Peptides against a protein of PDB entry 7QUU. Designs and how they scored, part 12

Target 1, 43 residues: chain A of PDB entry 7QUU
Amino acid sequence: DAVEPSVEKEYKKIISFRDTVFEGKHQQFLVPNNVRLKFLRDR

## One batch from the design tools (peptide; aimed at target 1 K38)

Design b2_p17_6_s2 (made by RFdiffusion4, then SolubleMPNN; from b2_p17_6, 8 letters changed)
Fold by OpenDDE base, seed 2:
Structure b2_p17_6_s2 (fold): chain B 43 residues (1-43), chain A 17 residues (1-17)
Amino acid sequence: as target 1 above (43 residues)
Amino acid sequence: PPVATYEEIEEEIKKLL
């Protein structure tokens, strides 16, 4: 199996998290550790 | 883990994608 590039793996995690957030408008979300959204972790 | 609102996450995702 071709090891998917690290950047593409992180992009897929961001998309998956985005979709979860957009389904749950006006809620608060726990930012998963596996999602490299540094701006949310540094808060 | 850090907590963020929908609006905060939406804004930052829109900048990244």
Scores: peptide ipSAE 0.063, ipTM 0.529, DockQ to the pose 0.169
OpenDDE base, seeds 1, 3, 4, 5: peptide ipSAE 0.056, 0.057, 0.057, 0.056; ipTM 0.513, 0.509, 0.505, 0.508; seed 4 fails the geometry check

Design b2_p17_6_s3 (made by RFdiffusion4, then SolubleMPNN; from b2_p17_6, 8 letters changed)
Fold by OpenDDE base, seed 1:
Structure b2_p17_6_s3 (fold): chain B 43 residues (1-43), chain A 17 residues (1-17)
Amino acid sequence: as target 1 above (43 residues)
Amino acid sequence: PKVVTYEEIEKEIEKLL
């Protein structure tokens, strides 16, 4: 089944965030108030 | 500001897969 374009775009952002922030440096991250990623705002 | 853990990110990945 083709993943909906909106879900695929959010998935790519989550993976990019994981790799950039958590690859080898941090167990946790302080989410900025101006965060653009939906999954970080909805928490 | 909120703190996000690695485990919380993995849970969001699992919801999208």
Scores: peptide ipSAE 0.145, ipTM 0.609, DockQ to the pose 0.172
OpenDDE base, seeds 2, 3, 4, 5: peptide ipSAE 0.140, 0.128, 0.055, 0.061; ipTM 0.607, 0.593, 0.483, 0.502; seed 5 fails the geometry check

Design b2_p17_6_s4 (made by RFdiffusion4, then SolubleMPNN; from b2_p17_6, 6 letters changed)
Fold by OpenDDE base, seed 4:
Structure b2_p17_6_s4 (fold): chain B 43 residues (1-43), chain A 17 residues (1-17)
Amino acid sequence: as target 1 above (43 residues)
Amino acid sequence: PRVATYEEILEEEKKLL
């Protein structure tokens, strides 16, 4: 089982949330107060 | 914890363009 790095897991959550909002499902997720959402730049 | 907002997502997405 490839342990996906924590950063990729966070990115997948952000993208999943974005797509859910665009689909009109309006799902929201909780984050720690000190966490800022960041997109990974494509390598 | 706080709710992540759509505006926060859009702000970070604009930095990739």
Scores: peptide ipSAE 0.114, ipTM 0.554, DockQ to the pose 0.185
OpenDDE base, seeds 1, 2, 3, 5: peptide ipSAE 0.074, 0.088, 0.085, 0.100; ipTM 0.496, 0.514, 0.527, 0.534

Design b2_p17_7 (made by RFdiffusion4)
Pose (drawn by RFdiffusion4):
Structure b2_p17_7 (pose): chain A 43 residues (1-43), chain P 17 residues (1-17)
Amino acid sequence: as target 1 above (43 residues)
Amino acid sequence: EEEEELEEELEEFEEEE
């Protein structure tokens, strides 16, 4: 499963969701310091 | 300066894990 057909579909849904959380204004999720570094370092 | 602070914070966060 290294690169499926799923990849772009996954990306569009996830990249938009992650990018809102990268601003930290996500309606469902307010992200502090530790979460900020977790998102950026890992991915 | 902000980039250096962010790199320090990342190193500290890696040490904690």

Design b2_p17_7_s3 (made by RFdiffusion4, then SolubleMPNN; from b2_p17_7, 8 letters changed)
Fold by OpenDDE base, seed 1:
Structure b2_p17_7_s3 (fold): chain B 43 residues (1-43), chain A 17 residues (1-17)
Amino acid sequence: as target 1 above (43 residues)
Amino acid sequence: EKEEELKKKIEEYEKER
C-alpha cells in the first residue's frame, strides 16, 4: 500500500469538496419554462 | 469568502503537482 503523501490526501479532500459543493449547486437544471412538461403546470 | 479560499488552496496544490 503506497502511503499517499499528506498533501495528496488533502488535495483529494479539496477536490471532493469542490465537486460536491459546486457541481451540486450548478446542477439546478434550469429546465427552460418551455420544456416544463404540461402536467407539472396543470396540477 | 469560503469559495475564494477553496479556489486559492486548489491553485496552490495544482502548482506543486
Scores: peptide ipSAE 0.041, ipTM 0.572, DockQ to the pose 0.018
OpenDDE base, seeds 2, 3, 4, 5: peptide ipSAE 0.029, 0.036, 0.032, 0.027; ipTM 0.504, 0.552, 0.532, 0.488

Design b2_p17_7_s4 (made by RFdiffusion4, then SolubleMPNN; from b2_p17_7, 5 letters changed)
Fold by OpenDDE base, seed 2:
Structure b2_p17_7_s4 (fold): chain B 43 residues (1-43), chain A 17 residues (1-17)
Amino acid sequence: as target 1 above (43 residues)
Amino acid sequence: EEEEKLEEELKRYEELE
């Protein structure tokens, strides 16, 4: 269905929030913050 | 419980894209 551009912009914010909060939480459960910070520093 | 409800709600917004 053709979602209106205003509504699509709100959904993209919700998806970006999910990825930041939930992928961030699930990754914190799977990968300790010290290991994640080491990986980000070695790039 | 609140996190699971929010995950289910956020999944419904992805199915609307």
Scores: peptide ipSAE 0.043, ipTM 0.589, DockQ to the pose 0.025
OpenDDE base, seeds 1, 3, 4, 5: peptide ipSAE 0.042, 0.036, 0.035, 0.022; ipTM 0.591, 0.558, 0.560, 0.441

Design b2_p17_8 (made by RFdiffusion4)
Pose (drawn by RFdiffusion4):
Structure b2_p17_8 (pose): chain A 43 residues (1-43), chain P 17 residues (1-17)
Amino acid sequence: as target 1 above (43 residues)
Amino acid sequence: DEALEEEKEELEEWLEE
């Protein structure tokens, strides 16, 4: 499953969701310091 | 959709830390 047909579909839903959290204004999730670094360093 | 749910669950776990 290294690069499926799913990739772009995944990206669009996941990038937009992650990008909102990268601003930390996510309606469902308010993200502090540790979470910020977790997102950025891992991915 | 499942991949987005899994991403949300991982975020919930991180917020609990």

Design b2_p17_8_s1 (made by RFdiffusion4, then SolubleMPNN; from b2_p17_8, 7 letters changed)
Fold by OpenDDE base, seed 1:
Structure b2_p17_8_s1 (fold): chain B 43 residues (1-43), chain A 17 residues (1-17)
Amino acid sequence: as target 1 above (43 residues)
Amino acid sequence: DEKLKKEEEKLREWLKE
């Protein structure tokens, strides 16, 4: 499935955020809340 | 902070699946 470049960019930010969260090196501002909420709805 | 923590927990779970 061809993921649109905009969605892929948002996904990459979420993956980076995940890794940061998993490591406990947490920067809450790395991913905007609107992007987080989009992925949380799309699960 | 508590709301954001819950969003992060959900995000963590979503990204483990």
Scores: peptide ipSAE 0.037, ipTM 0.441, DockQ to the pose 0.077
OpenDDE base, seeds 2, 3, 4, 5: peptide ipSAE 0.030, 0.033, 0.033, 0.031; ipTM 0.411, 0.431, 0.437, 0.428

Design b2_p17_8_s2 (made by RFdiffusion4, then SolubleMPNN; from b2_p17_8, 6 letters changed)
Fold by OpenDDE base, seed 4:
Order: structure tokens, then C-alpha cells, then sequence
Structure b2_p17_8_s2 (fold): chain B 43 residues (1-43), chain A 17 residues (1-17)
């Protein structure tokens, strides 16, 4: 199933955030208030 | 930030292969 472009964009941001957290690079991430993390558990 | 730490732990769980 083709992932909607909006969902793919949110997923890429979350992956980038994760990778930075795991690298111990405490950069100030602006987590957008509209990031729907719930879809990551269902996919 | 405690909220950021909770969010980090949730992300680790949700993105665990």
C-alpha cells in the first residue's frame, strides 16, 4: 500500500529524531504539535 | 525536560524492530 506523502514525511522526521536521540546528540528538536505518533504502532 | 524523556522512551519502543 502506498504510504500517503504526509505520513511518510512525519515518519522521516520521527526517524531523524530517534537517530539523533540514540546518537546522544541533544539537538533541540521542534517536535511538531501535529505529529501523529499513533500511526507508527499500527504499521 | 521530563516530557522529552517520556517521548524518547515511547519512540524507542514504537520504532524497535
Amino acid sequence: as target 1 above (43 residues)
Amino acid sequence: DEKLKEFEEELKEWLKE
Scores: peptide ipSAE 0.046, ipTM 0.538, DockQ to the pose 0.077
OpenDDE base, seeds 1, 2, 3, 5: peptide ipSAE 0.040, 0.048, 0.038, 0.045; ipTM 0.515, 0.526, 0.519, 0.540; seed 2 fails the geometry check

Design b2_p17_8_s4 (made by RFdiffusion4, then SolubleMPNN; from b2_p17_8, 7 letters changed)
Fold by OpenDDE base, seed 2:
Formats: structure tokens, sequence, C-alpha cells
Structure b2_p17_8_s4 (fold): chain B 43 residues (1-43), chain A 17 residues (1-17)
């Protein structure tokens, strides 16, 4: 399994959050708001 | 990196409102 670089893993998470908030492409339960807010605050 | 940082900031604003 190719270990995706840390930056690419982080990018994929940010895109998943965007698609949930702005575009509704992802269901909100797949990325709970408390997990999203924790991820964004730890930065 | 700059694109990711901007998008994190936009998402942070919308989720903290």
Amino acid sequence: as target 1 above (43 residues)
Amino acid sequence: DEKLKKEEEELRKLLEE
C-alpha cells in the first residue's frame, strides 16, 4: 500500500469537509461537525 | 499549501458561525 504523503491525506480531508458544507456531495454524518471543528482548530 | 490554508480558513469561518 502506497503511504500517501501527509499533505495529500490532509488535502483529502479538507476537500471532504468542503464538499459536506458547500456542495453537499458528502453526507454530514460521514464527517461529524465536532471532528471537523477539532481538525480545523488543531491548525 | 497556500490553497489548503485558504480553504481551511474558509471552512473554519463557516463552521464556527
Scores: peptide ipSAE 0.035, ipTM 0.483, DockQ to the pose 0.084
OpenDDE base, seeds 1, 3, 4, 5: peptide ipSAE 0.027, 0.028, 0.026, 0.022; ipTM 0.430, 0.510, 0.449, 0.401

## One batch from the design tools (peptide; aimed at target 1 V3 V7 E10)

Design b2_p18_1 (made by RFdiffusion4)
Pose (drawn by RFdiffusion4):
Order: C-alpha cells, then structure tokens, then sequence
Structure b2_p18_1 (pose): chain A 43 residues (1-43), chain P 18 residues (1-18)
C-alpha cells in the first residue's frame, strides 16, 4: 500500500483538515504548543 | 509511518509532473 489510489483523495480531506488545525482555529479542536510541534515535526 | 512514506512519494511524483 505504498501509494494507493487513495492518496490524492486522502490528501485533499486530510490536508484541509490539518491546515485548519495548523492555524489552530479548528472548530472542533483548539491546538496548543505540544500539538503544534507534533503535527509539524512528524508529518 | 506507512502513510507518511505514501505522502512523500506521491508529492515527489507530483513535483516531477509539474
């Protein structure tokens, strides 16, 4: 499963979700310091 | 980890296409 047909579909949904959290204004999730670093350093 | 590898490879392919 290294690169499936799923990749772009996954990216569009995941990237927009993650980008909102990267601003930390996510309606469902307010993200502090540790979470900021977790998202950026891992991915 | 597997998903991260997928993304890296997929982004490299898209850069090559551009």
Amino acid sequence: as target 1 above (43 residues)
Amino acid sequence: EEEEERWEKWLEEKEEEE

Design b2_p18_1_s1 (made by RFdiffusion4, then SolubleMPNN; from b2_p18_1, 14 letters changed)
Fold by OpenDDE base, seed 4:
Structure b2_p18_1_s1 (fold): chain B 43 residues (1-43), chain A 18 residues (1-18)
Amino acid sequence: as target 1 above (43 residues)
Amino acid sequence: DKKLKAYKIYLEELKKKE
């Protein structure tokens, strides 16, 4: 199963948004892996 | 499974830019 092109485009937008908003801000939000996995399961 | 694969790509791109 390939990742749907729509879903890949959404993640690329999130990455671009992060890069733009946090450009020059080395604030790593350490989101715990369990919270990240829950987000993907619930959506 | 498709969402999980897309998220893995997102996480790898996050790590490259840290």
Scores: peptide ipSAE 0.051, ipTM 0.516, DockQ to the pose 0.279
OpenDDE base, seeds 1, 2, 3, 5: peptide ipSAE 0.048, 0.044, 0.036, 0.041; ipTM 0.483, 0.483, 0.479, 0.501

Design b2_p18_1_s2 (made by RFdiffusion4, then SolubleMPNN; from b2_p18_1, 12 letters changed)
Fold by OpenDDE base, seed 1:
Structure b2_p18_1_s2 (fold): chain B 43 residues (1-43), chain A 18 residues (1-18)
Amino acid sequence: as target 1 above (43 residues)
Amino acid sequence: KKKLEAYKLFLEEKKEKL
């Protein structure tokens, strides 16, 4: 069954949105251990 | 039900290609 090109475009947008939201949730900045250790020493 | 299963399968196949 051929998916209509318009419907394929909408599904690609949903996937791209999911991946952007996933990347934004998984961009826990790997705070380099040196920056985290500096923050703990300045208290 | 069948249309929703076909939609899920299409999203999985496109997930592997992006």
Scores: peptide ipSAE 0.045, ipTM 0.556, DockQ to the pose 0.034
OpenDDE base, seeds 2, 3, 4, 5: peptide ipSAE 0.031, 0.035, 0.035, 0.044; ipTM 0.472, 0.516, 0.502, 0.551

Design b2_p18_1_s3 (made by RFdiffusion4, then SolubleMPNN; from b2_p18_1, 13 letters changed)
Fold by OpenDDE base, seed 1:
Structure b2_p18_1_s3 (fold): chain B 43 residues (1-43), chain A 18 residues (1-18)
Amino acid sequence: as target 1 above (43 residues)
Amino acid sequence: DKRLKAYKIYLEEKEKKK
């Protein structure tokens, strides 16, 4: 199944957020609004 | 749940390609 371009953009944000914010640190962070994954809440 | 599953699969596939 082709991933919808909107969903792929959100997945890229997750990877970017993980790589830039978490960098192996399993801590609670304030998630910026631009990195929030809305698609995971709609189902 | 289906989107969360698709997300997990997508991340796993991206980690395998790094």
Scores: peptide ipSAE 0.047, ipTM 0.510, DockQ to the pose 0.123
OpenDDE base, seeds 2, 3, 4, 5: peptide ipSAE 0.042, 0.044, 0.040, 0.046; ipTM 0.500, 0.501, 0.510, 0.511; seed 5 fails the geometry check

Design b2_p18_1_s4 (made by RFdiffusion4, then SolubleMPNN; from b2_p18_1, 11 letters changed)
Fold by OpenDDE base, seed 1:
Structure b2_p18_1_s4 (fold): chain B 43 residues (1-43), chain A 18 residues (1-18)
Amino acid sequence: as target 1 above (43 residues)
Amino acid sequence: DKKLEAFKIFLEEKKEKE
């Protein structure tokens, strides 16, 4: 089954994020300070 | 912190399945 191009695009973003954050293989995403993972910090 | 940890685990599990 062909993965929808939208789903493949989001999957590629997750892989790129993994490689940047965990492996240092890519330039650190200039994650704007407002988009930084405040939502993934439990209060 | 729990959501960040769950997301880290998700990314690691995806790496092992690739």
Scores: peptide ipSAE 0.026, ipTM 0.449, DockQ to the pose 0.093
OpenDDE base, seeds 2, 3, 4, 5: peptide ipSAE 0.023, 0.024, 0.024, 0.041; ipTM 0.414, 0.426, 0.434, 0.499; seeds 3, 5 fail the geometry check

Design b2_p18_2 (made by RFdiffusion4)
Pose (drawn by RFdiffusion4):
Structure b2_p18_2 (pose): chain A 43 residues (1-43), chain P 18 residues (1-18)
Amino acid sequence: as target 1 above (43 residues)
Amino acid sequence: LEEWFEEAEEEEEEREEE
């Protein structure tokens, strides 16, 4: 499963979700300091 | 995530060539 057909579909949904959280204005999730670093350092 | 997506595109191209 290293690179499936799923990749781009996964990316579009996930990247948009994550990019909103990268602004931290996510309607469902307000993200503080630790969460900021977790998202950026890991991925 | 952008880098991972670019790598995925390259691997898909390689698989198609094979």

Design b2_p18_2_s1 (made by RFdiffusion4, then SolubleMPNN; from b2_p18_2, 10 letters changed)
Fold by OpenDDE base, seed 2:
Structure b2_p18_2_s1 (fold): chain B 43 residues (1-43), chain A 18 residues (1-18)
Amino acid sequence: as target 1 above (43 residues)
Amino acid sequence: LEKELKEAEELKKKKELE
């Protein structure tokens, strides 16, 4: 079954955010690893 | 973040059971 377009859109946003923070994928600016880890702990 | 990832996986699993 096709996942509803709303749920798929939210899931894709969360994955894109994860990849930005952990892997630097889609990251607009180079963030130091200590700042990334702090940001993840505060969320 | 870990909570949001878990919620997204749970939403995906629920929709695969419908």
Scores: peptide ipSAE 0.052, ipTM 0.510, DockQ to the pose 0.275
OpenDDE base, seeds 1, 3, 4, 5: peptide ipSAE 0.019, 0.054, 0.044, 0.038; ipTM 0.370, 0.511, 0.481, 0.480; seed 3 fails the geometry check

Design b2_p18_2_s2 (made by RFdiffusion4, then SolubleMPNN; from b2_p18_2, 10 letters changed)
Fold by OpenDDE base, seed 4:
Structure b2_p18_2_s2 (fold): chain B 43 residues (1-43), chain A 18 residues (1-18)
Amino acid sequence: as target 1 above (43 residues)
Amino acid sequence: LEKELEKAKEELKKKELE
């Protein structure tokens, strides 16, 4: 059976969480400090 | 991600056959 696109998105999130927490595969979204500070000022 | 998703789908398919 084809995995529904909703269920596939949830599995991708679970796998990404597992890799981040247990395998040290941190996708460091290096948001530059200047972009982060702009986002906080535009609120 | 995509390779691990495929592996997880194969592992689920094995459990549905048990």
Scores: peptide ipSAE 0.032, ipTM 0.461, DockQ to the pose 0.048
OpenDDE base, seeds 1, 2, 3, 5: peptide ipSAE 0.027, 0.027, 0.032, 0.026; ipTM 0.424, 0.426, 0.461, 0.417

Design b2_p18_2_s4 (made by RFdiffusion4, then SolubleMPNN; from b2_p18_2, 11 letters changed)
Fold by OpenDDE base, seed 2:
Structure b2_p18_2_s4 (fold): chain B 43 residues (1-43), chain A 18 residues (1-18)
Amino acid sequence: as target 1 above (43 residues)
Amino acid sequence: LEKELKEAREKREEEKKK
């Protein structure tokens, strides 16, 4: 499937944000290891 | 969505290793 360049850019941002939060690089959020972004599962 | 998110994660993990 050819992912549209716009959609690929959005996914890259979402993943970068998730990884930053889960890696503890974002000091403002202690995310429990069992937390998942529910909106990413429904698509 | 989940497949595309997986592919985009794998690409970013590869880009971070270079």
Scores: peptide ipSAE 0.048, ipTM 0.451, DockQ to the pose 0.156
OpenDDE base, seeds 1, 3, 4, 5: peptide ipSAE 0.021, 0.027, 0.024, 0.028; ipTM 0.304, 0.327, 0.284, 0.244; seed 5 fails the geometry check

Design b2_p18_3 (made by RFdiffusion4)
Pose (drawn by RFdiffusion4):
Structure b2_p18_3 (pose): chain A 43 residues (1-43), chain P 18 residues (1-18)
Amino acid sequence: as target 1 above (43 residues)
Amino acid sequence: EVEEKIDEINERLDELEE
């Protein structure tokens, strides 16, 4: 499954979700320091 | 909950890349 048809669909939903959390203003999730680094370093 | 969601997203992206 290295690069499926799913990729762009996954990206649009995931990127927008993640980018909101990258601002940390996510309605459902408020993200602190450790979470910030986890998101950025891993992906 | 936030860490679990992050793991879910990372695992899904890894599957798509690997």

Design b2_p18_3_s1 (made by RFdiffusion4, then SolubleMPNN; from b2_p18_3, 9 letters changed)
Fold by OpenDDE base, seed 4:
Structure b2_p18_3_s1 (fold): chain B 43 residues (1-43), chain A 18 residues (1-18)
Amino acid sequence: as target 1 above (43 residues)
Amino acid sequence: KIEEKYNEILEKLKKLKE
């Protein structure tokens, strides 16, 4: 099944956050309060 | 603990793209 565009955008944010925290990029990454990880539990 | 949770999330994301 095709991943919904909204879900794909959230995936990219999660990956970018990981890279910022763990790959030593030290960029400020603001995690928006509206990030909804509920879809990872429903599938 | 945080890294482990991120890795768990990433593995779930990979499975959703397959």
Scores: peptide ipSAE 0.035, ipTM 0.476, DockQ to the pose 0.118
OpenDDE base, seeds 1, 2, 3, 5: peptide ipSAE 0.029, 0.024, 0.032, 0.024; ipTM 0.471, 0.432, 0.475, 0.421

Design b2_p18_3_s2 (made by RFdiffusion4, then SolubleMPNN; from b2_p18_3, 11 letters changed)
Fold by OpenDDE base, seed 1:
Parts: structure tokens; C-alpha cells; sequence
Structure b2_p18_3_s2 (fold): chain B 43 residues (1-43), chain A 18 residues (1-18)
């Protein structure tokens, strides 16, 4: 399924927020694998 | 709080996956 460009843009913001907030804190907040969107999984 | 903003992000991801 093609992800809509609007939806992809929102997810890029979500990823950038997670990386900035959680990498900077050295807390691997375990985002549950069920919440991680399928297109954000390494293929 | 950063936690409240994270919870909003998780809720958005859930709604976009449905």
C-alpha cells in the first residue's frame, strides 16, 4: 500500500521527535513493536 | 511534559495504523 504523502510527513516528524528526545536521554524507551508502524521497520 | 507529547504521538500512530 502506498503511504499517503501527508501521512509519511507526519511519521517523519514522529521519528525525528523520538530520535531527538530518546537518543539524547540514553533511555531506550522500548516503543512496543505493535505501535511501530510497518513502514518504519527495517525491511 | 515530554511524556505527554510522546503519548500523543503514540495515539496518532495508533489512529494512522487503523
Amino acid sequence: as target 1 above (43 residues)
Amino acid sequence: KIEEEYDKILEKEKKLKE
Scores: peptide ipSAE 0.042, ipTM 0.533, DockQ to the pose 0.150
OpenDDE base, seeds 2, 3, 4, 5: peptide ipSAE 0.033, 0.035, 0.040, 0.035; ipTM 0.459, 0.492, 0.553, 0.496

Design b2_p18_3_s3 (made by RFdiffusion4, then SolubleMPNN; from b2_p18_3, 15 letters changed)
Fold by OpenDDE base, seed 3:
Structure b2_p18_3_s3 (fold): chain B 43 residues (1-43), chain A 18 residues (1-18)
Amino acid sequence: as target 1 above (43 residues)
Amino acid sequence: DIEKEYEKILLKEERLKS
Protein backbone atom coordinates (compact mmCIF):
# COMPACT_ATOMS: atom_id res chain seq x y z
CA ASP B 1 0.00 0.00 0.00
CA ALA B 2 1.26 3.44 -0.93
CA VAL B 3 1.52 5.79 2.04
CA GLU B 4 0.25 9.30 1.43
CA PRO B 5 3.10 11.85 1.35
CA SER B 6 1.63 13.83 4.25
CA VAL B 7 1.44 10.72 6.44
CA GLU B 8 4.98 9.72 5.49
CA LYS B 9 6.26 13.13 6.58
CA GLU B 10 4.60 12.73 9.97
CA TYR B 11 6.11 9.28 10.44
CA LYS B 12 9.55 10.67 9.65
CA LYS B 13 9.05 13.22 12.43
CA ILE B 14 8.13 10.44 14.87
CA ILE B 15 11.21 8.44 13.87
CA SER B 16 13.41 11.47 14.45
CA PHE B 17 11.73 12.08 17.80
CA ARG B 18 12.21 8.47 18.89
CA ASP B 19 15.86 8.46 17.91
CA THR B 20 16.50 11.76 19.70
CA VAL B 21 14.77 10.63 22.91
CA PHE B 22 16.32 7.18 23.15
CA GLU B 23 19.76 7.78 21.62
CA GLY B 24 22.27 7.56 24.44
CA LYS B 25 19.50 7.01 27.02
CA HIS B 26 18.47 3.46 26.18
CA GLN B 27 19.87 0.58 24.17
CA GLN B 28 17.79 -0.07 21.05
CA PHE B 29 17.19 -3.68 22.15
CA LEU B 30 15.30 -2.33 25.19
CA VAL B 31 12.72 -0.61 22.98
CA PRO B 32 9.59 -2.82 22.87
CA ASN B 33 8.46 -4.05 19.46
CA ASN B 34 5.03 -2.45 19.92
CA VAL B 35 6.69 0.98 20.22
CA ARG B 36 8.45 0.58 16.88
CA LEU B 37 6.52 2.28 14.10
CA LYS B 38 4.48 -0.13 11.98
CA PHE B 39 5.33 2.16 9.07
CA LEU B 40 8.95 0.96 9.21
CA ARG B 41 7.90 -2.71 9.10
CA ASP B 42 5.59 -2.17 6.14
CA ARG B 43 8.48 -0.86 4.03
CA ASP A 1 10.87 9.00 31.90
CA ILE A 2 11.07 6.24 29.30
CA GLU A 3 7.48 5.02 29.83
CA LYS A 4 6.09 8.48 29.17
CA GLU A 5 8.03 8.75 25.92
CA TYR A 6 6.89 5.27 24.78
CA GLU A 7 3.27 6.29 25.36
CA LYS A 8 3.74 9.46 23.31
CA ILE A 9 5.15 7.45 20.39
CA LEU A 10 2.23 4.98 20.47
CA LEU A 11 -0.37 7.77 20.59
CA LYS A 12 1.24 9.50 17.61
CA GLU A 13 1.28 6.27 15.59
CA GLU A 14 -2.41 5.61 16.33
CA ARG A 15 -3.29 9.15 15.26
CA LEU A 16 -1.60 8.64 11.89
CA LYS A 17 -3.43 5.33 11.26
CA SER A 18 -6.82 7.11 11.41
Scores: peptide ipSAE 0.054, ipTM 0.570, DockQ to the pose 0.190
OpenDDE base, seeds 1, 2, 4, 5: peptide ipSAE 0.042, 0.052, 0.034, 0.049; ipTM 0.550, 0.583, 0.432, 0.597

Design b2_p18_3_s4 (made by RFdiffusion4, then SolubleMPNN; from b2_p18_3, 12 letters changed)
Fold by OpenDDE base, seed 1:
Structure b2_p18_3_s4 (fold): chain B 43 residues (1-43), chain A 18 residues (1-18)
Amino acid sequence: as target 1 above (43 residues)
Amino acid sequence: SVEKEYDEILLKEKRLKS
């Protein structure tokens, strides 16, 4: 099924954020290891 | 916090998939 443009936009934001967390940086903050580990468990 | 933001994103992802 065709994904609504608004839904696709939200998924792109989710993916971008997850990639940022995986890299260990979010804006100017270092992502704590416990958060990175949580991400790795949830992916 | 980054953790709170992650949890909110995870909940949003689950909602969008349902």
Scores: peptide ipSAE 0.316, ipTM 0.773, DockQ to the pose 0.394
OpenDDE base, seeds 2, 3, 4, 5: peptide ipSAE 0.310, 0.141, 0.050, 0.065; ipTM 0.772, 0.691, 0.593, 0.608

Design b2_p18_4 (made by RFdiffusion4)
Pose (drawn by RFdiffusion4):
Structure b2_p18_4 (pose): chain A 43 residues (1-43), chain P 18 residues (1-18)
Amino acid sequence: as target 1 above (43 residues)
Amino acid sequence: SIDEKYEELEEKKEEEEE
């Protein structure tokens, strides 16, 4: 499963979700310092 | 990561077009 047909579909939904959290204004999730670093360093 | 897999997918599409 290294690169499936799913990749772009996954990217669009995930990237938009993650990018909102990267601003930290996510309606469902307010992100502090530790979460900021977790998202950026890992991915 | 999903970013790395997406970049690999773009490369594969470019290779197929060539």

Design b2_p18_4_s2 (made by RFdiffusion4, then SolubleMPNN; from b2_p18_4, 7 letters changed)
Fold by OpenDDE base, seed 1:
Structure b2_p18_4_s2 (fold): chain B 43 residues (1-43), chain A 18 residues (1-18)
Amino acid sequence: as target 1 above (43 residues)
Amino acid sequence: TLEEKYKELLEKKKREEE
């Protein structure tokens, strides 16, 4: 089944964010792990 | 939250692959 284009677009954004925040992929600045996890919980 | 939305989208993808 074709994933709705809206859902797939949101998923791709969250995956890109996951890779940057949790795996450090494409990270341009050092963020402390506690600050990263707080940002995800606060929103 | 962004974490809850992440979990929801992972569960949607998992159900589409089953």
Scores: peptide ipSAE 0.031, ipTM 0.463, DockQ to the pose 0.201
OpenDDE base, seeds 2, 3, 4, 5: peptide ipSAE 0.031, 0.029, 0.019, 0.029; ipTM 0.454, 0.460, 0.355, 0.446; seed 2 fails the geometry check

Design b2_p18_4_s3 (made by RFdiffusion4, then SolubleMPNN; from b2_p18_4, 6 letters changed)
Fold by OpenDDE base, seed 2:
Structure b2_p18_4_s3 (fold): chain B 43 residues (1-43), chain A 18 residues (1-18)
Amino acid sequence: as target 1 above (43 residues)
Amino acid sequence: SLEKKYEELLEKKKKEEE
């Protein structure tokens, strides 16, 4: 079943954000992992 | 929160793949 293109676009944005902020795949910040997790939870 | 929205979208995707 084709996921509605709107929902899939939002999902892809959140995954990309997770990969950037939490996993640091796109940009490494000198931020501890616990602070990264808190940042995701607080938003 | 962004985490809650992530979980909601992940659950929607899982239900659509079942």
Scores: peptide ipSAE 0.028, ipTM 0.423, DockQ to the pose 0.193
OpenDDE base, seeds 1, 3, 4, 5: peptide ipSAE 0.027, 0.031, 0.026, 0.030; ipTM 0.421, 0.443, 0.406, 0.437; seeds 3, 5 fail the geometry check

Design b2_p18_4_s4 (made by RFdiffusion4, then SolubleMPNN; from b2_p18_4, 8 letters changed)
Fold by OpenDDE base, seed 2:
Structure b2_p18_4_s4 (fold): chain B 43 residues (1-43), chain A 18 residues (1-18)
Amino acid sequence: as target 1 above (43 residues)
Amino acid sequence: SLEKKYEELKKLKEEKEK
């Protein structure tokens, strides 16, 4: 089943955010794990 | 929050795929 393009676009942005900030896959600077977890909870 | 929005969109995607 197809998800609406607008919803899928927004989903992909949030997944990219997760990968960058939470998982650190695209991290450009050192962030401690505890700070990463807090950052997701606070946003 | 971004975390709440993430979980919401994740659930919506999973529900549509069932």
Scores: peptide ipSAE 0.034, ipTM 0.481, DockQ to the pose 0.194
OpenDDE base, seeds 1, 3, 4, 5: peptide ipSAE 0.029, 0.033, 0.032, 0.030; ipTM 0.461, 0.485, 0.494, 0.478; seeds 3, 5 fail the geometry check

Design b2_p18_5_s1 (made by RFdiffusion4, then SolubleMPNN; its pose is not in this set)
Fold by OpenDDE base, seed 5:
Order: sequence, then structure tokens, then C-alpha cells
Structure b2_p18_5_s1 (fold): chain B 43 residues (1-43), chain A 18 residues (1-18)
Amino acid sequence: as target 1 above (43 residues)
Amino acid sequence: VVVSEEVKKKREEELKKL
């Protein structure tokens, strides 16, 4: 059954929103690259 | 990347659940 093009468009928006929320959580837990690079230089 | 206020609010709500 072909999903109606309206429903598919809404579903894609929900997925894109979810993925943007998820990616943004991961970015908040990402140690800034400058802090990581300091630990690699001080060894 | 400019994130909408709705996305920021959802991120904050889920960070409070961890």
C-alpha cells in the first residue's frame, strides 16, 4: 500500500526532528575538541 | 547550526531524564 504523500511528508518531518534532537544531545556530551587536543599534547 | 527553540526545549527535557 502506497503511504499517502501527505502522511509520508509528516513522518519524514518527525524523523528529521528526532534525529536533530538526538544529534544535539550527542553534541552536548562531546568534549570540545580543544580540551581533547590539550590532553593529547600534555602526554 | 541554528536550532529552533522547540528542539532546544526537547533536548533539555531529555537531559533532565538522565
Scores: peptide ipSAE 0.030, ipTM 0.331, DockQ to the pose 0.033
OpenDDE base, seeds 1, 2, 3, 4: peptide ipSAE 0.025, 0.025, 0.028, 0.026; ipTM 0.312, 0.402, 0.338, 0.413; seed 4 fails the geometry check

Design b2_p18_5_s2 (made by RFdiffusion4, then SolubleMPNN; its pose is not in this set)
Fold by OpenDDE base, seed 3:
Structure b2_p18_5_s2 (fold): chain B 43 residues (1-43), chain A 18 residues (1-18)
Amino acid sequence: as target 1 above (43 residues)
Amino acid sequence: VVASAEVREKRRREEELR
């Protein structure tokens, strides 16, 4: 099944957008390693 | 953070293809 080149371009845009949103969510959860190490030392 | 109109449209297209 040859995916039409128009449809493949739309899928690539959606994947790139998902990945950008996921990376942006991960950056909000990126606790700096120094803060993570402080929480492990204070327990 | 309020998503831009472009971000909302791309999200709708992602939901239609899922």
Scores: peptide ipSAE 0.058, ipTM 0.627, DockQ to the pose 0.063
OpenDDE base, seeds 1, 2, 4, 5: peptide ipSAE 0.053, 0.055, 0.054, 0.052; ipTM 0.614, 0.623, 0.621, 0.612; seed 1 fails the geometry check

